# Designs tried in a protein design run: peptides against a protein of PDB entry 1IK9. Part 61

Target 1, 211 residues: chain A of PDB entry 1IK9
Amino acid sequence: MERKISRIHLVSEPSITHFLQVSWEKTLESGFVITLTDGHSAWTGTVSESEISQEADDMAMEKGKYVGELRKALLSGAGPADVYTFNFSKESCYFFFEKNLKDVSFRLGSFNLEKVENPAEVIRELICYCLDTIAENQAKNEHLQKENERLLRDWNDVQGRFEKCVSAKEALETDLYKRFILVLNEKKTKIRSLHNKLLNAAQEREKDIKQ
Target 2, 207 residues: chain A of PDB entry 1IK9 as posed
Amino acid sequence: MERKISRIHLVSEPSITHFLQVSWEKTLESGFVITLTDGHSAWTGTVSESEISQEADDMAMEKGKYVGELRKALLSADVYTFNFSKESAYFFFEKNLKDVSFRLGSFNLEKVENPAEVIRELIAYALDTIAENQAKNEHLQKENERLLRDWNDVQGRFEKAVSAKEALETDLYKRFILVLNEKKTKIRSLHNKLLNAAQEREKDIKQ
Target 3, 195 residues: chain B of PDB entry 1IK9 as posed
Amino acid sequence: MERKISRIHLVSEPSITHFLQVSWEKTLESGFVITLTDGHSAWTGTVSESEISQEADDMAMEKGKYVGELRKALLSVYTFNFSKESAYFFFEKNLKDVSFRLGSFNLEKVENPAEVIRELIAYALDTIAENQAKNEHLQKENERLLRDWNDVQGRFEKAVSAKEALETDLYKRFILVLNEKKTKIRSLHNKLLNA

## One batch from the design tools (peptide; made by RFdiffusion4, then SolubleMPNN)

Design b1_p12_5_s4
Fold by OpenDDE base, seed 5:
Structure b1_p12_5_s4 (fold): chain B 211 residues (1-211), chain C 211 residues (1-211), chain A 12 residues (1-12)
Amino acid sequence: as target 1 above (211 residues)
Amino acid sequence: as target 1 above (211 residues)
Amino acid sequence: EEEEELKRLLEE
């Protein structure tokens, strides 16, 4: 089961933070359990897939779009943008919320909730879930941190080897050219010496013919 | 202010998870506020630096060691090792805890708590802190994940460049040797040709002298 | 090895 807890403010009690828990299986579209608490009382309602479909039809909204709006309203928390307004009557147990756009506000959804007999149990379970989530996220953070440190070391090691390889390539080319030039110059000197010996031999032969 | 929330089980109510909040400034040694809740009621007490020092002296324990034990007992939560046993009387508001070793159990500390008049406010604030901590840890996780992905890309890029550099070094060496061998062989052929011309010229001169 | 082969080729 997936779950999201958000803080919300009710229009009727704007000074008291409420907590909105939504729990669902696989997808929000398949239905969900909504729980509202003020840290003393709790109210719960179940919303079925059929109710979600009916509400989408009544709103003349495509189901996927409607579920997308429900996901934003119920799972994001009241972000600072005040895009969603939440209302709850403790007398009627009627919960409803509105989407506020620049020029248009409309009711996005409504749910009948039931007052929980043992709110302390619901609140304890909610706190337990928060603590479990903190522990899991902390373990993930520690893992990612260690992995980042490993990747950074591995990057530095390869970078250093790469720089050494570049320098070694340049040094190799320079050394090979120097060695080649030396050997070539020796061979050129030998060729020049042999040419001079041939010229001298030809000049001596021309002298010997002239007697 | 730093804070830690832990779940604990009271010996008097082993079926009901309680939450132990400890809040402090900089170090636990400088004193702390302890809050206990069951999700309905809350109890709070303040422990001063002087009380921590006195308790360490009464236990004949070095203060740093005592604070180290308090940190384990009060901030770790009841880990599965049952190393710490927690007791609370709702009537006397007396909270005490014991350290259980293999062969020895001893009382580690005790605090007088006061019942909070508005427990819902304390519980709401506790839930808010949990949600804030979740959001902060999630943002850190997302940052570390993005950094991990960046570091992995950067590593792959440098690794690929390094492998290309290794191959290019080997190819350069092979190409330079091949080119050099070709030029050297041309020079050797020229030297051999010039030597043969010198030998022929010497043989012709020896014939001309015998004539 | 290649340097020694190059030297041999040079002496030859």
Scores: peptide ipSAE 0.022, ipTM 0.850, DockQ to the pose 0.000; fails the geometry check
Fold by OpenDDE base, seed 3:
Structure b1_p12_5_s4 (fold): chain B 211 residues (1-211), chain C 211 residues (1-211), chain A 12 residues (1-12)
Amino acid sequence: as target 1 above (211 residues)
Amino acid sequence: as target 1 above (211 residues)
Amino acid sequence: EEEEELKRLLEE
């Protein structure tokens, strides 16, 4: 089961933060449980997949698009743009929300809720979920931090090896060329020496012919 | 201001999760505000730096060690080892906690709390803090994840360059040796040719003298 | 082998 808790402001009580919990299985489209609380009272309702489908049809909206709007309204909280306005009657337990577009507001959906007899249990469970979520996220953050530190070490190690490899390649090339120049110069000297011996032998032969 | 919310179990109400909020400035040693709630009622008390010092002295414990025990008791929640037991009287508003060591339990501290007139405000603020903490930790998690992905890419890039550098070094060495062998063989062939010419010239000279 | 051949070539 997935859940999301959001803070909302009711038009009827703009000074009091309310909390909207939505709980669902796999997808919001499959239906959900909605819980509203002000920290003293709680109200809950169940919304079926059929109700979501019917509301999408009544709005002449494609179901996936409608569920996308439900997700924005019910799971984002009152985002910074006040795009969604929430209304609740404590007397009728009727919850409805509107989408505010520039010149037009329209009702996006409505739910009949029931007042919870023991709101303290709902509030305690909600706080427990928040604390569990905090602990899970902290553990993930600590893990990611340790992994980042590992990756940074591994990067530094490979970078250092790479720099050494580059330097070693340049040094190898330089050393090989130096060694070869030495050997080639020895062979060139030997060639020159042999050429000079041949020239001298030819000159001596020419002298011997001239008696 | 720092704060921590923990879940605890009271000896008087073991079936009902309670929440213990501790709020302080910089260090717990400087004093703190303690808030207890069951999701319906709330109780708050202020503990001064002088009270903490006095309690440490009364226990014949070094202050830093005592504050370390307070931190474990009040900020860890009921850890898995039930090392700390919490007691609260709703009638007297007296909160006390004990440390359970194998064969000995002793009172670690006590606080007189006051019942909050508007517990709903305290509960709403507590839930708001939890939601804010979740949002902050989620943002940190997303940031660390993106950084992890970056570091992994950077590592793969350097690793690939390093492997290419190693291969290029080996290939360079092999290529240089091959080129040198060719050039040296040419010079050796020239030396052999010149030696043969010298030997032939010497043999012809010996024939001319015998002639 | 190439290094040994180079060494031989150097000694010769």
Scores: peptide ipSAE 0.024, ipTM 0.850, DockQ to the pose 0.000
Fold by OpenDDE base, seed 2:
Structure b1_p12_5_s4 (fold): chain B 211 residues (1-211), chain C 211 residues (1-211), chain A 12 residues (1-12)
Amino acid sequence: as target 1 above (211 residues)
Amino acid sequence: as target 1 above (211 residues)
Amino acid sequence: EEEEELKRLLEE
């Protein structure tokens, strides 16, 4: 089961934050349980897949698009864009919400809720879920932090090895050329010496022919 | 101001989770506000630095050690170790907690709380704080996740450059040796050719003298 | 092998 708690403002009670809890299985399309609370009272209702399909059909909206709007309205809380307005009557237990566009406002959905007999249990469970979510998110944060510290160490280690490899490649090239030049110069000196001996031998022969 | 909400169990009401909210400035040692709620009623009290100091003195405990015990008791919730037991009388509004060791149980602290007139406001604010903390932790998680993905890419890039550098170093060494051997062999061939010319010239001279 | 051959070629 997936769950989301959001804060909302009711048009009828704009000064008091209400909490909208939505619980569903796998997808919101399959239906959901909606709970509203003001921190003193609570109201719960179940919305079926058939009701979601009927609301989409009544609106002449494609079901996937409609569920996408439900997700934005019910799971994000009213973001600062006031695009979604929430209404609830404590007398009728009727909850409805509207999408407000520049030129068009329309009802997106309506739910009949039942007043919870023991709202304290629902509120305690809601707070427990928030505390559990905080603990899980903290554990994930600590894990990601440790992983980032590991990756940074590993990066520094490989970077240091890479810099050493670059320097070692340049040093190797320089050393090999120096050694090669030394040996090549020895061979060039030997060639020059042998050439001089050949020239001297030729000059001596030319002297012996001239008696 | 720092704040921590924990779930606790009261000895008098072990079947219902209570929530202990502690709020303080910089350090718990400077004093704190304690709020207890069952999701229907709330009770609040203020504990001053002087009360904390007096409780430490009455216990003959060093203040820093005492504050360390307060932090464990009040901020962690009763961890699964049942080391801290919480008691509250709704009639007297007297809250006290004990540290349970194998052979010794002792009262760690006691606070007089006042019943909150509008518990729904305190509960709503508590839920808001939980939701804000969840949102902050989610934002931190998303940031750490993106940083982790960046560090992993950077590591892979440097690792790939390092592997290429190692291979290029080995290839450079091999190529330089091959080129050096070719040039050196040319010089050796020239030396051998010059030596043979010198030997032939000496043999021709020896023939001319015998002639 | 090539390094040893170069060393031999250098000593000769």
Scores: peptide ipSAE 0.024, ipTM 0.850, DockQ to the pose 0.000
Fold by OpenDDE base, seed 1:
Structure b1_p12_5_s4 (fold): chain B 211 residues (1-211), chain C 211 residues (1-211), chain A 12 residues (1-12)
Amino acid sequence: as target 1 above (211 residues)
Amino acid sequence: as target 1 above (211 residues)
Amino acid sequence: EEEEELKRLLEE
């Protein structure tokens, strides 16, 4: 089961931060459990897939789009923009939320909640979930940090080896060419010397023929 | 101000998870604010640096060691081992905790708390802090994950360049030696041809002199 | 090996 807790402000009690918990299986479309608390009282309701479908139909909204709006409203909390307004009557236990666009505000959904008899248990469980989530995220962050430090070391090591390989390649090329030039010059000198000896021998023979 | 929330079990109410909040400035040694809640009621107390020093003295424990024990007891929650036992009287508002070792249990500290008149406000603030911490840790996690993916790509890129550099170095060496051998063999052949011409010229001259 | 062969070719 997936779970999200968000802080919301109710229109009726804007000074009192409320917490909206939504719990669902796989997808919000399959239905969800909604819990609202003010830190003293709690209210819970179950929303079925059929109710979600009915609300989408009543709104004349495509179900996937409607579920997308539900996800934005109920799981993101009030994002930075006051796009969603939440209303709750403690008397009727009626929860509804609206989407506010520039020129159009419309009711996105409504749920009947029930007052929880033991709100302290729900609040404790909610805090436990938050603390567990913090602990899990901290452990993941510590793991990722250690992995990042490892990857950075490994990158630096390979980079240093690569730079040494480049330099060694250039040095090898330079050394091989220098050695080659030396040997080639020795062979060229020997060829020149042999040619000069041949020329001298030919000149001497031409002198011997001319007595 | 630093803050830690932990779940604890009170000896008096082992079935009811309590939450222990500790808030401090820079170091726990400088004093701290402790808040206890069961999700319905809350109790708060302030512990001064002087009280911490007095408790350490009363225990005949070195202050740094005592603060180290306070940190383990109050900030880690009950670690996996039941090393710390927490006691609270709702009537006296007296909170005390013990360290349980194999053969020795001793009181580590005691604090007078005051019942909070509006526990819902304290609980809401506690939940807000948990949610803020979750959001911050999620953002850090996403950042670290993206950095990890970047570092892995960068490592793979450098590793691939390094392997290509190694192979290119070996190929260069082999190619240079092959080219060198070819040119050297041509020069050797030319030297041999010139020597043979010199030998023939010398033999012809020796024939002309004998004539 | 190639360096030794090069040395041999140079001495020759």
Scores: peptide ipSAE 0.023, ipTM 0.850, DockQ to the pose 0.000

Design b1_p12_6_s1 (from b1_p12_6, 5 letters changed)
Fold by OpenDDE base, seed 5:
Structure b1_p12_6_s1 (fold): chain B 211 residues (1-211), chain C 211 residues (1-211), chain A 12 residues (1-12)
Amino acid sequence: as target 1 above (211 residues)
Amino acid sequence: as target 1 above (211 residues)
Amino acid sequence: SLFEEFLKDPTE
């Protein structure tokens, strides 16, 4: 079961925050349970997959688009942009909500709710869910923080190895060239010496021919 | 202001979860406000720094140690180990809690609470705080997740550069040795050729002297 | 080393 609690304001009671809980199995499209509370009273209704389909058809809206709008209205919380207006009558237990666009407002959906007999139990369970969600998110945060610290250490380690590899490559190239030049210069000196010995031998032979 | 909400069980009402809210400024030692609720009724009390000091003295406990035990009892939630037992009388509004150790149980503290006139307002504010805390923790989780993904990319990039540097170092060494061997072999061949020319010139001169 | 073996004079 998935659940989302959001804070809403009712048009009839704009000074008191209400809480809208929606709970569903896997997808909101398969139906959901809606619970409204003011922290004293609670009201609950169940919306079936067939009712969602019928409301989409009555609105001439594609079902996936309609469910997408339901998700925005009921699960996103009333963001500060007043995009969704919520209405509830405690007398009739009729809940309806409207989407407000710049030039057009329209009813997005409506539900009949029933007053909960023991609202304290619903409120306690709602608070328990909030506390459990806080604990889960805290554990996830601690895990992600430890993982980030590990990744940063691992990055620093490989960066340091990379910098050492670059320096070692440059040092190797320089050392090899220096050693090669020394050896090559010795061989060049030996070649020059042998060439001079050949020139001297030729000059001596030319002297011996000239008696 | 700091705040912690925990789920507790009262000895008098073991079947119904209660919520214990503690709120304080900077340190619990400076005093705190305690609120107890069952989701229908609420009770609140204020504990001053002077009362905390007096309770520590009455217990013959060092203040920092006493505050440390208060923090464990009131802010940690009743962990599954039943280390802390909570008692409340709705009639007297007397709240007290005990620390249960293997061989010894003792009263850790006690507070007089007052029944809140409008419990719905306290409950709504408590739920609002839970929802705000969830939103803050979610935003932190999303940030840490994005940072984790960034650090992993950065690690992969430097690891790939490091591996290329290692391979390039080995390739450089191999190439430099191969090139050096070729040039040195040419010089060795030239030395051998010059040495043979010197030997031939010496043999010709020895023939000319014998003639 | 391959280098030392290579440096040996072919006349040694």
Scores: peptide ipSAE 0.023, ipTM 0.844, DockQ to the pose 0.547; fails the geometry check
Fold by OpenDDE base, seed 2:
Structure b1_p12_6_s1 (fold): chain B 211 residues (1-211), chain C 211 residues (1-211), chain A 12 residues (1-12)
Amino acid sequence: as target 1 above (211 residues)
Amino acid sequence: as target 1 above (211 residues)
Amino acid sequence: SLFEEFLKDPTE
């Protein structure tokens, strides 16, 4: 089961933060459970897939687009743009919300909620879920931090090996050229010496022919 | 201000999860505010640095060690080992906790709490803090995830450059040796040719003298 | 290149 808790402000009680819990299985489209609380009282309602489909049809909206709007309204919390306005009557237990655009406001959905007999249990469970989520997120953060530290070490190690490889390549080229120049200079000197010996032998032969 | 919310079980109400909020400035030693709630009622107390010091002295415990035990008791929640037992009387508003070791149990601390007049506000604020902490931890997780992905790309890029550098070093060495062997073989052939010309010239001279 | 200078015959 997936769950999201969000803060909302009710038009009727704008000074009191309310909490909207939505719980669903895999997709919000398949229906959801909605729970509203003010930290003292709680109200719960179940919204079926058929109700979601009917609301989409009544709005002449494509179901996937409608569910996309429900997700933005119910799971984002009151975003800073007040694009969604929430209304609840404690007397009627009627919850509804509107999407407010610049030139158009329309009701996006409405639910009948039931007052929870033991709101303290719902509130405790909600706090437990928040604490569990904090613990899970902390464990994930610690894991990601350790992985970051590992990856940074591994990067530094490979970078250091790469720099050593670059330097060793340049040094190898320079060393090989120096060694080969020495050997070739010896061979060049030997060639020059042998050529001079041949020239001298030819000059001596020309002197011996001239008596 | 630092804050920690933990789940605890009271000896008197073991079936009802209670929440223990502790708030402090920089160090728990400098004093703290403790808040207990069952999701319906709330109780708050302030513990001063002087009270902490007095409790440590009364226990004949070093203050830093005592604060270390307070931190374990009040900030860890009820760890699975039930090393800490929590007690609260709603009638007396007296909160106390014990450390239970194998052969020794002792009172670690006690506080007088005051019943909060508006528990819903305290509960709402507690839930808000949990939701804020979740949002902060999620933002940190998303940041760490992006950094992990960056570091992994950077590692792969350097690793690929390193492997290319290793291969290029080996190829350079092999290519240089091949080129130098060709040049040296030409010089060796020229030396051999010149030596043979010298030997032939000496043999011709020896024939001319015998002739 | 150092190699091309190296390849030059010492007799050229």
Scores: peptide ipSAE 0.022, ipTM 0.844, DockQ to the pose 0.617; fails the geometry check
Fold by OpenDDE base, seed 1:
Structure b1_p12_6_s1 (fold): chain B 211 residues (1-211), chain C 211 residues (1-211), chain A 12 residues (1-12)
Amino acid sequence: as target 1 above (211 residues)
Amino acid sequence: as target 1 above (211 residues)
Amino acid sequence: SLFEEFLKDPTE
């Protein structure tokens, strides 16, 4: 089961932060449970897949688009742009929300909620879920931090080996060329010496033929 | 200001999860605010640095050790080993907790709390803090995840360059030796050819002198 | 080393 808690402001009580919990299985489209609380009272309603389909049809909106708007409204809370306006009547237990666009405001959805008899239990469970989520995220954060530190060490180690390999390649090339030049110069000197001996021998033979 | 919320079980109400909020500046030793809630009622007390010192003295415990035990009790909640037992009287607003060791149980600390007149505000603020902490931890986790993925790519890239550098070093050495052997063999062949020409010229000159 | 073998003059 997936769950999201958001803080919202109700038009009727703009000074009192309300908390909107939505819980669902797999997809929000399959239906969801909505829970509203002000930290004293709680209200809950179940929204079926058929009700979601009916609301989409009543709005003449494509179901996937409608569910996409529900997800933005109910799971994000009032985004920083006041794109969604939330309304709740404690008397009728009627919850509705509007999407506010530049030139048009329209009712996106409406739900009948029921007042919870023991709101403290719902509030405690909500706080427990928040604390569990904090603990899980903290453990994941500590794991990712340790992994980042490991990966950074591993990167530095390989980088240092790579730089040593580059330097060793250049040093090897330079050393091999220096050694090769020495040996080749010796062989070139020997060839020149042997050619000079041949030239001298030929000149001496030509002198001996000329007495 | 630092804050920690823990779930605790009170000896008087073991079926009802309570939430213990502790807030402090810099160090728990400098004093703290303690808030207890059951999701319906809330109780708050301020504990001064002097009260912490007095409790340590009354226990004949070194202050740093005592503060270390306070931190374990109040910031960890009841650890999985029931090492701490929490007691609260709603009538007297007296909160106390015990450390349970194998052969001894002792009162670690006690606080007088005051019932909050508007517990809903305290509960809403507590839920807001939990939601803020979730959002901050989620953003940090997403950042660390992206950084891990980056570091892993960077590691793979430098590892691949390192392996190519190793292979290129070995290939360079092999190629340079092969080329050098070819050139040296040519020079050795030329030296041998020149020596043979010198030997033949010497033999011909010795024949011409005997003639 | 391959280099030392390479440096051996075939006349030694």
Scores: peptide ipSAE 0.022, ipTM 0.845, DockQ to the pose 0.399; fails the geometry check
Fold by OpenDDE base, seed 3:
Structure b1_p12_6_s1 (fold): chain B 211 residues (1-211), chain C 211 residues (1-211), chain A 12 residues (1-12)
Amino acid sequence: as target 1 above (211 residues)
Amino acid sequence: as target 1 above (211 residues)
Amino acid sequence: SLFEEFLKDPTE
């Protein structure tokens, strides 16, 4: 079961923050339980998949698009853009919400809610869910922080090894060329010496023939 | 201002989860506001720095150690080890808590609370704080997740560059030695050829003298 | 090493 709690403002009570809880299985499209509370009273209603389909058809809206509007209205709360307006009558227990589009507001959905006999139990369960969610999110944050610290250390270690490898490659190339030049110069000197000995031997033979 | 909300069980009402909110400025030692709620009624009291100091002295406990016990009792809730037992009288508005040590329980502290006239406002504010804390922790989680994904990419990039550098170093060394062996073998062959020419020239001179 | 054998003078 998935759950989302949002703060909303009712048109009838704009000074009093209300809380809208929506609970569903797998997808909001399969139906949901809606709970409204002001911190003293609570109201709950169940919306079926058939009701969601009927509301989409009555609006001449594709079901997936309609469910997308329900998600924005009911799960995001009053976003900073007052695109969704919430209304509730405590007398009739009728909850409805409108989408505001420039100069035109239209009803997006409506639900009959029942007043909860023991609102304190609903409020306690709602607070428990909030506290559990905080604890789970804190544990995730602590885990992600430790993983970030590990990844940063591992990155610094590999970066330092890479820089050492680059420097060691350049040093190796330079050292090998220097050593090779020394050995090649010795062999070139020996070749020059042997050539000079051959030239001298040829000049001495030419002198010995001329007697 | 710092705040912590915890779930507690009262000895008098073990089947009903209560919520303990503690609010303080900078340090719990400087005093705090304690709020208790059952989701229907709320009770609040203020504890001063002087009261905390007096309770520490009365217990013959060092103030920092006593405040450390207050933090464990009041801010962690009932941990899985029922080390702290909470008691509240709705009639007297007297809240007290005990530390359980094996076979001995001792009173750790006690507060006089006042019944809140509008508990719904306290409950709404408490739920708002929970929702804000969830939103802040979600934003931190999303940030840390994006940073982890960045650090993992950066690590993989440097690791791949490091492995390429190691392989390129080994390939460079092998190539330089192979090329050097070829050039040196040419010079060695030239030295051997020049030595043979010198030996032949010396043998021809020795024949010409005997002639 | 192949390098050490290679450095040996063929006249040694």
Scores: peptide ipSAE 0.019, ipTM 0.844, DockQ to the pose 0.477; fails the geometry check

